Peptides against a protein of PDB entry 6B4E. Designs and how they scored, part 38

Target 1, 295 residues: chain A of PDB entry 6B4E
Amino acid sequence: TNFDKISKMFWHYKDKIAQIKQDIVLPIKKADVNVRNLLSRHKRKINPKFGQLTNSNQQLFKIQNELTQLINDTKGDSLAYHWILNFIAKAVVHQAETEVRVKPESALPLGKLTLYLLVQFPELQELFMARLVKKCPFVIGFTCEIDTEKGRQNMGWKRNNENKWEDNTSYDERMGGILSLFAIITRLQLPQEFITTTSHPFPIALSWHILARICNTPLNLITNTHFVILGSWWDAAAVQFLQAYGNQASKLLILIGEELTSRMAEKKYVGAARLRILLEAWQNNNMESFPEMSP

## One batch from the design tools (peptide; aimed at target 1 K251)

Design b2_p19_8_s1 (made by RFdiffusion4, then SolubleMPNN; from b2_p19_8, 10 letters changed)
Fold by OpenDDE base, seed 1:
Structure b2_p19_8_s1 (fold): chain B 295 residues (1-295), chain A 19 residues (1-19)
Amino acid sequence: as target 1 above (295 residues)
Amino acid sequence: SAAALQKQMEEELEQLESL
């Protein structure tokens, strides 16, 4: 693992967030009133769609079509189009922070919708990845120290209006929710209409990078959150990861489940204990996955 | 390519096993 490359990638996406603010978000506030009214109307129609997802593929396809139409209505103005895509990127990540954190299996319909939009609208890919890395650096296997305020901010910790840090449980759950969504996206097949013509924008290889980079992270930087997000990843993607990489996947699952947890045993992390239970379930041929969506 | 990815995965795995 080359940590310098990971750090460069992290800062690339931080710079992209700053650029999005300057080039998309701030300029639209000064745009023509008709453009602002269009975007306000579209935002109000788009925002509830993510919460309308169910375990139904029929409902998913309906929402995909509705969102596609709403996004296409903005293509006549490049700034408006990029603004609506950036809004969608923010809304999807927010849904992971709120709903997926409490109901991990909801990552499946959300991930299917997101993957469809990422392929249908390629300009969403950089906007979405920048938002993911800002909120949950674990999606690229980035870790830094959290002993400083800047370190905590870099790792996606939030402060409230009273300048108080969020509690550890809230942080762990938010990171788990975001990573569950990303893990699902990496393990999904492309929709049938794209499978022969388009490459997967966030393939299963990105799950390999997450696991490998965490295993190579200096032990003094490993926290309970690392084990929580590995457990969230496991529930979301371990079955499909094993199908994709076979024996190599098995070795890496043993490394995170047995070796990494053993090295950190003195810390008595609750997330590590859960990850050991997941490993043991797999060893007993009782690995669970999220239920498939209905037709 | 799939072959290049496989090689990278093997190299990363060997590094992990040596830790």
Scores: peptide ipSAE 0.032, ipTM 0.701, DockQ to the pose 0.709
OpenDDE base, seeds 2, 3, 4, 5: peptide ipSAE 0.031, 0.031, 0.032, 0.032; ipTM 0.698, 0.698, 0.699, 0.701

Design b2_p19_8_s3 (made by RFdiffusion4, then SolubleMPNN; from b2_p19_8, 9 letters changed)
Fold by OpenDDE base, seed 4:
Structure b2_p19_8_s3 (fold): chain B 295 residues (1-295), chain A 19 residues (1-19)
Amino acid sequence: as target 1 above (295 residues)
Amino acid sequence: MEKELKEQMEKEIEELESL
């Protein structure tokens, strides 16, 4: 693992967030009234769509089509188009922080929708990844110390209105929700209509990177959150990961589930205990995945 | 109920715009 490259990637996306604010978000506030009105109508139509997802593929396809039309309506103005994509990137991550956090299986329909949009609108990819890295650096296997305010901020910790840090449970759950979504995206196949024309924007190899980078992270930087997000990843993608990489996947699952948990046993992390249970379930031939969506 | 849902939706949109 090249940690310098990971750090460079992390800061690249931090810079991208600043750029998005300067080049997309702020300029729209000064845009023509007709453009602002268009975007106002569209964001109101778009925002509820993510909450309308169910375990139904028919409902998914309906929402995909509706969002596609709404996004296409903005293409006449490049700034408006990029603004609406950035809004979608924010909305998807927010849905992961709220709904997926409490209902992990909801990551599947959300991930399918997101993957479709990422392929249909390639400009969404950088906007989405920048938002993911800002909110949950674990998606690229980045970790830093959280002993400083800047370190906590870099790792996506939030402060409330009283300038207090969020509690550990809230942080862990949010990170787990976001990582569940990302893990799902990495293990999904491209929709049939794109398989022959497009490469997967966030392939299963990115899940490999997450696991490997965490395994190589200095132990003094490993926290309960690392185990929580590994457990979230496991529920979301472990079955498909094993299918993709076979024996090499097994080795990496043993590394996170057995060796990493053992090395950190003195800390008695709740997330580590859960990950050990997942490992034991797998060893007993009882590894589960999220149920497939209905037609 | 419709008014409350609309107000909640607008609040969520404003929160997303502030991110």
Scores: peptide ipSAE 0.133, ipTM 0.719, DockQ to the pose 0.012
OpenDDE base, seeds 1, 2, 3, 5: peptide ipSAE 0.130, 0.131, 0.130, 0.102; ipTM 0.721, 0.723, 0.718, 0.754

Design b2_p19_8_s4 (made by RFdiffusion4, then SolubleMPNN; from b2_p19_8, 7 letters changed)
Fold by OpenDDE base, seed 2:
Structure b2_p19_8_s4 (fold): chain B 295 residues (1-295), chain A 19 residues (1-19)
Amino acid sequence: as target 1 above (295 residues)
Amino acid sequence: EKEKELEEMEKELEELESL
């Protein structure tokens, strides 16, 4: 694992967030009143749609069509188009932090919707990845120390209104929610209409990189959060990961489930204990996946 | 591009197995 490359990638996306603010968000505030009103109306229509997702494919397709129309309405103005995509990127990640956090299986419909939008609107890909890396650097296998304020900020820790850091449980759950969404996206097949014409924007190989990079992370930087997000990833994608890479996947699952947990046993991390249970379930031929969506 | 990606993945796996 080339950690210098990962760090460069991390800072690339941090810079991208700053660029988005300067080039997209701030300029819209000075845009024509008609454009601002259009975007305000679209924002109000778009925002509730993510919460309207269910385990129904029919409902998913309805929402996909509605969002497609709303986004297409902005294409006449490049700045407006990029603004609405950036808004969607933020909204999707927010949904992962709130809904997926408490209901992991909701990552499936959200992931399907997100993947559709990423393919339909390629400009969303960079905006979405930048938001993911800012909020949850684990999606690219980045880890740094959290003993400093800057380190915590880089790893996506939030402060409350009293300038206190969020509690460990809240952080772990948020990271787990975001990673569940990303894991789902990586293991989903493209919609049938895109399979022959478009490559997958975030393929299953990105899951491989997450696992490998975490395994190669210096042990002094490994925290309970690492095991929590590995468990979240496991629930979301382990079955499909094994299908994709076979014996190579098995080796990597054993490394995270057995070897990494054993090396950190002295810490008695609750996330590590859960990951061990998932490993044992797999060894007993009882690996589970999220249920498929209904028609 | 795909070949380079596979090579990187194999290299990462070898590194992990050497630990």
Scores: peptide ipSAE 0.061, ipTM 0.736, DockQ to the pose 0.557
OpenDDE base, seeds 1, 3, 4, 5: peptide ipSAE 0.047, 0.041, 0.050, 0.052; ipTM 0.719, 0.718, 0.720, 0.724

## One batch from the design tools (peptide; aimed at target 1 C215 Y245 G246 L255)

Design b2_p20_1 (made by RFdiffusion4)
Pose (drawn by RFdiffusion4):
Structure b2_p20_1 (pose): chain A 295 residues (1-295), chain P 20 residues (1-20)
Amino acid sequence: as target 1 above (295 residues)
Amino acid sequence: ELSLTEEQQEELEELLEKYE
C-alpha cells in the first residue's frame, strides 16, 4: 500500500467537506423563503425516519418510499436538493455512530436504505463517502498519529462537555458503528430496481482495501481501534468476503485474526481478543452473519 | 468468485512474507 496515495485520498475528501460547506451549506442561508421553508419542514420529517427502520423489509420499503418522495420534492432547486442530500448523509452516519454502535445488526437495514438512496439519488455518493472518511478514516485505510490535537481531529476524535477528548471506549465504539454500516454496504447486492441496470457504487473490493491497508499500516500506528473496526467489519461482512474472494479472503482473514493480533499481543488490546475469538469461531465452522431481514 | 488484480496479488504475497 502506498500510504502517500492514501493520504492524498484522505485530504481529497477533507477538501470535499470544505467545499460542501462553502457551496451547499452556507449559501442555503441566503436561499429564498420557499426553499428555506421546504427544507426546514422536510428536515424535520426526514430526521426520525432512520430510527423507524426495523428488521422488517416491508418497513424498509415504506421508509424508502417516504424518503424518496421528500427528496424528490427538492429537485426543482439544485442547491436545495444537494443540501437535503448532505443532511441525509450526515444523519445516516450519525445513526451509525449511535444506534449501530449499540445494536450492530441495525447496520443491515440502514445499509439497505442507504444503498437504495445512493443509486436513486447518485449525487449522494460523493457526499456520503466524504462524510464517512471525515468521521471514520479507517474506511479508506487512513491512519495518522494522535499524539497531537490536529492528528486527533484528523482521525475523527470528538470532545466531551469539557473540551476533553472522549474516552477511548466511546471513540472505538463510534468507529465500529460507522465502519459497520460501510461494511454492510460493500457486501450488499443492489436492490432489484437497480441490480439489472446499475453498477454497485461501493462494491466488495472496498472491503479488501480496508483489510489490506490495515495489515500494511506501520505497527507503531496500530491501536485498539484498528482491531475493533476489523471485528465490526467481520460481523457485518466476513461471510460475503469469503464468497467473493475464496482462498484469498481466507488468507487475509487468517492474517488479521492470527498474525496482526499476535504482533500486537503485548498491548493487550480488547478488540484483538475479540478478533481472535471470531477467527476461532470460523475455524470451528461457526462463522456468523447478522440474521437476514424478516418480511 | 472474483480474482485479484496483479497489484493486489503481489501485495498479498508481500504480506504473507512479512507475517512469516

Design b2_p20_1_s1 (made by RFdiffusion4, then SolubleMPNN; from b2_p20_1, 8 letters changed)
Fold by OpenDDE base, seed 4:
Structure b2_p20_1_s1 (fold): chain B 295 residues (1-295), chain A 20 residues (1-20)
Amino acid sequence: as target 1 above (295 residues)
Amino acid sequence: MLQLSKEEEEELQELLKKYE
């Protein structure tokens, strides 16, 4: 594992966030009033769509079409187009932080929707990834120390209005939610209409990287959060991961589930305990996946 | 069934050694 490259990737996306602010968010505030009004209306229409997702593919397709139309309405103005995509990127991640956090299986419809949008609108990919990395560096296997304020910020910790850090549970759950979404995206097949024309923007290999990089992370940097997000990933993608890589996947799952947890046993991390349970379930041929969506 | 890249395979081997 080349952690220097990972670090460079991390900071690349941090820079991208800054760029987005300078090139998209701020300029739109000075844009024509008609454009601003258009975007305001679209924002109001788009935002609730993510909450309207259910376990129904029919509903998913409906929402996909509606969002597609709304986004296409902005293509006449490049700035407006990028602004709405950035808004969507933020909204999706926010949905992961809130809904997926409390209902992990909701990552499936959200992930399907997101993947569709990522393929349909390629410009969303960098915007979305930048937001993901900012909020949850675990998606690229990045870890740094959290003994400093900057370190915590880099790892996605939030402060409230009183400059108080969020509690550990809140952070863990948010990270788990975001990681669940990303994990789902990596293990989803492209929609049928794109399979022959487009490569998967965030393929299952990215899940491999997450696991491998975490396993290779210096143990002194491993926290409960690492195990929480591994558990979230496991629920979201372990079955499909095994299907994809077979024996090699098994080896890596054993490394995270057995070996990494054992190395950190003295910490008595709750997340590690859960991951051990997931490992044991797998060993007993009782690995579960999220329920498939209905027609 | 997907195959690991050379780099991924090497990474896996490294990890296996790490946790021996």
Scores: peptide ipSAE 0.638, ipTM 0.963, DockQ to the pose 0.961
OpenDDE base, seeds 1, 2, 3, 5: peptide ipSAE 0.629, 0.635, 0.622, 0.624; ipTM 0.962, 0.963, 0.961, 0.962

Design b2_p20_1_s2 (made by RFdiffusion4, then SolubleMPNN; from b2_p20_1, 9 letters changed)
Fold by OpenDDE base, seed 4:
Structure b2_p20_1_s2 (fold): chain B 295 residues (1-295), chain A 20 residues (1-20)
Amino acid sequence: as target 1 above (295 residues)
Amino acid sequence: MLKLTPEEEKELQELLKKYS
């Protein structure tokens, strides 16, 4: 594992967030009133659509089409277009932090929608990844110490209005929700209409990197959160991961489920205990995946 | 079935060694 490369990638996306603010978010405030009004209307129409997702593919396709139309309406103005994509990136991640957090299986329809949008609108990819890394650096396998304020900020910890850090449970659950979404995206196949024309923007290999990088993380930096997000990943993608990489996948799953948890046993992390349960279920040929979506 | 890249394979071997 090249941790220097990972760090460089992390800071690249941190810089991207700053750039987005300067080049997209702030300038739109000075844009023509008609543009601002358009974006306000679109924002109001787009926001509820993520919550309208169900386990129905029919509903998914409906929402895909509606969002596509709304986004296309902004293409006449590059700034407006990028602004709406950035808004969508933020909204998707927010949905992962809230809905997926409490209902992990909702990551499947959300992931399908997101993957569709990422392919349909390639400019969304960097915006989305930047937001993901900011909120949940685990998506690229980045870990740093959290004994400092800056370290906590880098790892996506939030403070409330009273400058108090969120509690550990809240942080763990948010990270789990975001990671679930990302895991789903990595294991999904491209929609049929894109398979021959486009490569997968966030392929299953990125899941491999997450697991491998966490396994190679210095043990003194491993926290309960690492095991929580590994459990979230497992629920979201382990079955498909095994299907993709076979015996090699099995080796890596044993490393995270058995070896890493064993090395950290003294900490008695709740997340680690859950991951062991998932490992045992797999060993007993009882590995489960999220329910498939209905027509 | 996907095949690991040489870099990924190397990383896996290193991890296996680390936890051996």
Scores: peptide ipSAE 0.679, ipTM 0.969, DockQ to the pose 0.960
OpenDDE base, seeds 1, 2, 3, 5: peptide ipSAE 0.679, 0.677, 0.675, 0.677; ipTM 0.969, 0.969, 0.969, 0.969

Design b2_p20_1_s3 (made by RFdiffusion4, then SolubleMPNN; from b2_p20_1, 8 letters changed)
Fold by OpenDDE base, seed 3:
Structure b2_p20_1_s3 (fold): chain B 295 residues (1-295), chain A 20 residues (1-20)
Amino acid sequence: as target 1 above (295 residues)
Amino acid sequence: MLQLSPEQQQELDELLERYS
């Protein structure tokens, strides 16, 4: 694994975030009042939609159509269009941080919606990925030390108004939520209407790289969070991952579930213990996936 | 069933060596 290249990718997306602020977020504040009003209204309409998702495909399609219409309303103004997409990118990640973290199976409808939007509006892809990497560098397999302030910041740790770092549990859960969403996206098939016309923007290969890069990370950088997000990934995508890569997938799952956990056994990470349980369930032919959505 | 890309294969081989 070329970790230098991964670092460069990480910083690329950090730069992208800065660019988004300079070229999209800040300029809209000086835009025509009608544009600003439009975006304000759309923001208010769009934001609740992600929380309205259920296990119902009917509800999903309804929301897809509503969001599509709202986004299309902005296409006449490039800045407005990119602004609304950036807002959506942020909102989706936020939903992962808040809802998916407590209800991982909610990643499925959210992931389906997100994938639909990513394909329907390709400009969302870079905006979304930049936000993901900023919030959860694990999505590209990036890891750095968290013994420094900058290291923690780079790994997506938050500080409160008292300059206190968030609790480990809070961080782990947020990372798990985001990773669950990304994992779901990588293992979903494209919506039927796009299968023949476009390639998957975030294919299952990206899940492979997450696992491989984490497994190849220097052990001194491995934390409980790594195992938590691996467990989250496992719940979200392991079944489909095995279906995709077969025996080769099995080897990688054994590497993370058995070998990596064994190497870190002295740490007694709770996340590692859970990953072991997931591995054992798989070995006993009891691997479970999220339930499919209802009509 | 998907075939591994050269990069994926290299990643796997490296890991197998690391944990051998």
Scores: peptide ipSAE 0.817, ipTM 0.984, DockQ to the pose 0.914
OpenDDE base, seeds 1, 2, 4, 5: peptide ipSAE 0.816, 0.815, 0.816, 0.816; ipTM 0.984, 0.984, 0.984, 0.984

Design b2_p20_1_s4 (made by RFdiffusion4, then SolubleMPNN; from b2_p20_1, 7 letters changed)
Fold by OpenDDE base, seed 1:
Structure b2_p20_1_s4 (fold): chain B 295 residues (1-295), chain A 20 residues (1-20)
Amino acid sequence: as target 1 above (295 residues)
Amino acid sequence: MLELSEEEQKELEELLKKYS
């Protein structure tokens, strides 16, 4: 594991967030009133769409089409187009922090929608990844110390209006929700209309990187959150991961489920205990996946 | 079924050694 490379990736996306603010968000505030009005209307129409997702492919396709039309309406103005994509990137991640957090299986329809949009609108890819890394650095296997204010900020910890850090449970759940979404995206097949013309923007190999990088993280930096997000990943993608890489996948799952948890046993992390349960379920030929969506 | 890249294969081997 090249941790220098990972660190560079992390800071690349942190810089991208700053660039987005400077080049997209702030300039729109000074844009033509007609453009601002258009974006305001579209924002109001787009935002509720993510909450309208169900376990229905029919509903998914409906929302895909509606969002596609709304996004296409902005293509006449490059700044407006990028602004709406950035808004969508933020909205998707926010949905993961709120809905997927409490209902992990909702990651599947959200992931399918997101993957469709990422392929349909390639400019969304960097915007989305930047937002993911800012909110949940675990998506690229980045970890730093959280004993300092800067360290906590880098790892996506939030403060409330009273400048108090969020509680550990809230942080763990948010990270789990975001990671669940990302894990789902990595293991989904491209929609049929794109499979022969486009490569997957965030393929299953990125799941491999997450697991491998966490396994190689210095043990003194491993926290309960690491095990929580590994458990979230497991529920979201372990079955498909095994299907993709076979015996090599098995070896890595044993490393995170058995070996990493054993090395950290003295910490008695609740997340680690859950991951052990998932490992044991797999060993007993009872590995579960999210149910497929209905027609 | 997908095959690991050379880099991924090497990383897996190193991890297996680390936790042996």
Scores: peptide ipSAE 0.608, ipTM 0.958, DockQ to the pose 0.967
OpenDDE base, seeds 2, 3, 4, 5: peptide ipSAE 0.607, 0.602, 0.606, 0.603; ipTM 0.958, 0.957, 0.957, 0.957

Design b2_p20_2 (made by RFdiffusion4)
Pose (drawn by RFdiffusion4):
Structure b2_p20_2 (pose): chain A 295 residues (1-295), chain P 20 residues (1-20)
Amino acid sequence: as target 1 above (295 residues)
Amino acid sequence: SYEEKLNEIEEFGENLQLVP
């Protein structure tokens, strides 16, 4: 892995976040009353819909249809359309760092919803990817030091209610939840409406990049967070990763489960212990996936 | 070795192929 290229990719998405603020978010303050009214009303209607998802496919379709109608209502104005898509991208990532953090299997219905929106509204793709990278750089394998305040900001750290950094546990759980959503998206087949006509926008090769880049990261930059997101990724995508790459995926899973954990053993990282348990469960023919969605 | 395993992963990663 050429980590200079990874850094260039990271800063490309950081620049995209700045461009979104300049060209989508700030100009909306100057939009006409019809646009402001529509966006104010629609953002209220959109916000709770992500938490209304359940393990039921019928409920997923209902929410997809409701959101499709609301988004289509904004298409008459390119700026309002891009603003509501940016709002949705932020809301989906927030849902991942809250609900998926507490209930990892809720990444499956949220991932199906997001993938559907990503192909129904393709302008969402760049907005969503930039948001993921800003909030969880591990999705492209970016890692930098966090000894400095700027490094902590680069890696997606947040502050609590007194300008102190959130504890390590809170950060690790957020990163797992976000990366779990992206891991689900990379291993999902497109919905039937699009599977016959469209290329998957974030395919399973992106999961290969995450694993390979963490395994190639300098060991002095590895933290408990790398093991936590790999465990979250495993729960969400390891079965399909093996279906995609076979013996090669097996070699990579062994590398992360046996070698990466062994080389960092003195750190006694909690996430490394769980990744070893996941490796042993697979070796005992008991690899799990999230239960498939109910009717 | 570990470096040999990483080279194998990189080589395959340059030409990703799906299983039949």

Design b2_p20_2_s1 (made by RFdiffusion4, then SolubleMPNN; from b2_p20_2, 6 letters changed)
Fold by OpenDDE base, seed 5:
Structure b2_p20_2_s1 (fold): chain B 295 residues (1-295), chain A 20 residues (1-20)
Amino acid sequence: as target 1 above (295 residues)
Amino acid sequence: SLEEKLKELEEAGKNLKLVP
C-alpha cells in the first residue's frame, strides 16, 4: 500500500470540492433568472425521489426515467447541467447518511439508481467521488489522526452550530451508511443496456482497495469506526466479493475478520466484536447478503 | 506475520489486474 498515493488522491478530491463551489455552485447564483428558476424547480422535483425508492425494480425504473428526463432538460446549458449533477451527488450521499444508516438494505435500490446515473451521465462520476471522499474518506482507504480539529475535519466529522463535534455513535453510523452505498455500487452489475458499451465506473476492485488499505493502516490509527465500516461493507458486498476473487478474497476476509480484530483485541471495540460474528457466520457457511429486489 | 500476508495479497492483487 502506497500511502502517499492515497493521500494525493484524498487531497485531489478535497480540491475538487473547492473547485465545484467556485466554478459551479457560486456562479449559478448569477446566472440568468430563467436558468435559476429551472434549476430551482428541478431541485424540488429531484430531491424527494431518492426517498421514494423501495425494494421494487418497477419503482426503481420509474425513478430512473424521471431523473433522466429532468437531467436531460439541463444539457443545453453546461453550467446548469453540472449544477444538477452536483446536486444529485450531494443528495445521494445525504440519503446514505440518513436512510441507509438506519436501514442498510436500502443501499441496494439506492446503489442501483446511482450506478445507472453514473453510467448515463459520466460527468457525475468525479462529482460523486469527490463528495464521497469528503464525507467518508474510508471509501478510498484514507485514514489520518483525529486528535486534532483538522484531522477530524479531514475524516468527515461534523460540528453543530455550537461548534461541538458529533458523538462517536453518530459518526460511526454515518460512515457505515455511506460505505454501505459505495460497497453496493462496487459489487453491482452494469445495467444490461450498458454492459457492452462501457466499463464499470467503480468496480469491485475498489472494494479490494478499501480492505487492503485498512489492513495496512498503522494500528495506532485504527478506531472503532474502521471496524464498523468493515462490518457495513461485509453485509453489503462480502458474498459478491468472494464470487469475484475466490481464494484471494477469502484470504483478505480472514485478514480483516480474524487478524485485524485480534491485533486490536485489547481495545474491545464493539465494531470489532460484530465483525467477528460475521466471520463466524461465514465459517459456518451462513454468510448472508441483502435480499434481491422484487420485479 | 500480518505484514507478510498483506504483501502477498498485494502481489495477488496485481495478478488480478486491480484498478490502481
Scores: peptide ipSAE 0.200, ipTM 0.814, DockQ to the pose 0.355
OpenDDE base, seeds 1, 2, 3, 4: peptide ipSAE 0.028, 0.032, 0.036, 0.039; ipTM 0.709, 0.709, 0.730, 0.737

Design b2_p20_2_s2 (made by RFdiffusion4, then SolubleMPNN; from b2_p20_2, 7 letters changed)
Fold by OpenDDE base, seed 2:
Structure b2_p20_2_s2 (fold): chain B 295 residues (1-295), chain A 20 residues (1-20)
Amino acid sequence: as target 1 above (295 residues)
Amino acid sequence: SLEEKLKELEEWGKNLKLTP
């Protein structure tokens, strides 16, 4: 693992966030009043759609079509188009932080919707990845120290109105929710209409990178959060990961489930204990995946 | 060791299929 490259990637997306603010968000505030009004209306229509997802493919397709129409309505103005995509990127990640954190299986319909949008609107890909890395650097296997304010900020920690850091449980749950969504996206097949014409924007290989980079992370930087997000990833993608890479996948799962947890045993991390349980379930031929969506 | 195993997997990973 080349950590210099990972760091460069991390800072690339941090810079991208700054660029988005400068080139998309701020300019819209100075745009024509009609454009601002249009975007305000679209924002209000788009925002509730993510919460309307169920374990139903029929409902998913309905929402896909509605969002597609709403986004297409903005294409006449490039700035408006990019603004609405950036809004969607933020909204999807927010849904992962709020809903997926408490109901991990909800990542499946959300992931399907997101993957569809990423393929249908390629400009969303960079916007979405930048938001993911900002909120949850674990999606690219980035880790830094959290004993400094800057380190905590880089790792996506939030402060409340009293300038106090969020509690560890809240942080762990948010990171788990976001990573669950990303893991689902990486293991999903492209919609049938895109399989022959488009490459997967965030393929299963990115899951490989997450696991490998975490395993190579210096042990003094490994926290309970690392094990929590590995557990979240496991629930979301382990079955499909094994299907994709076979014996090599198995080796990597053993490394995270057995070797990494053993090396950190003295810390007695709750997340590590859960990961051990997942490993044992797999060893007993009881590996589970999220239920498939209904028609 | 963990490091040796990871090195092996990284070498294999150079030829990973992006879409299985």
Scores: peptide ipSAE 0.246, ipTM 0.808, DockQ to the pose 0.548
OpenDDE base, seeds 1, 3, 4, 5: peptide ipSAE 0.069, 0.167, 0.214, 0.205; ipTM 0.716, 0.781, 0.795, 0.801

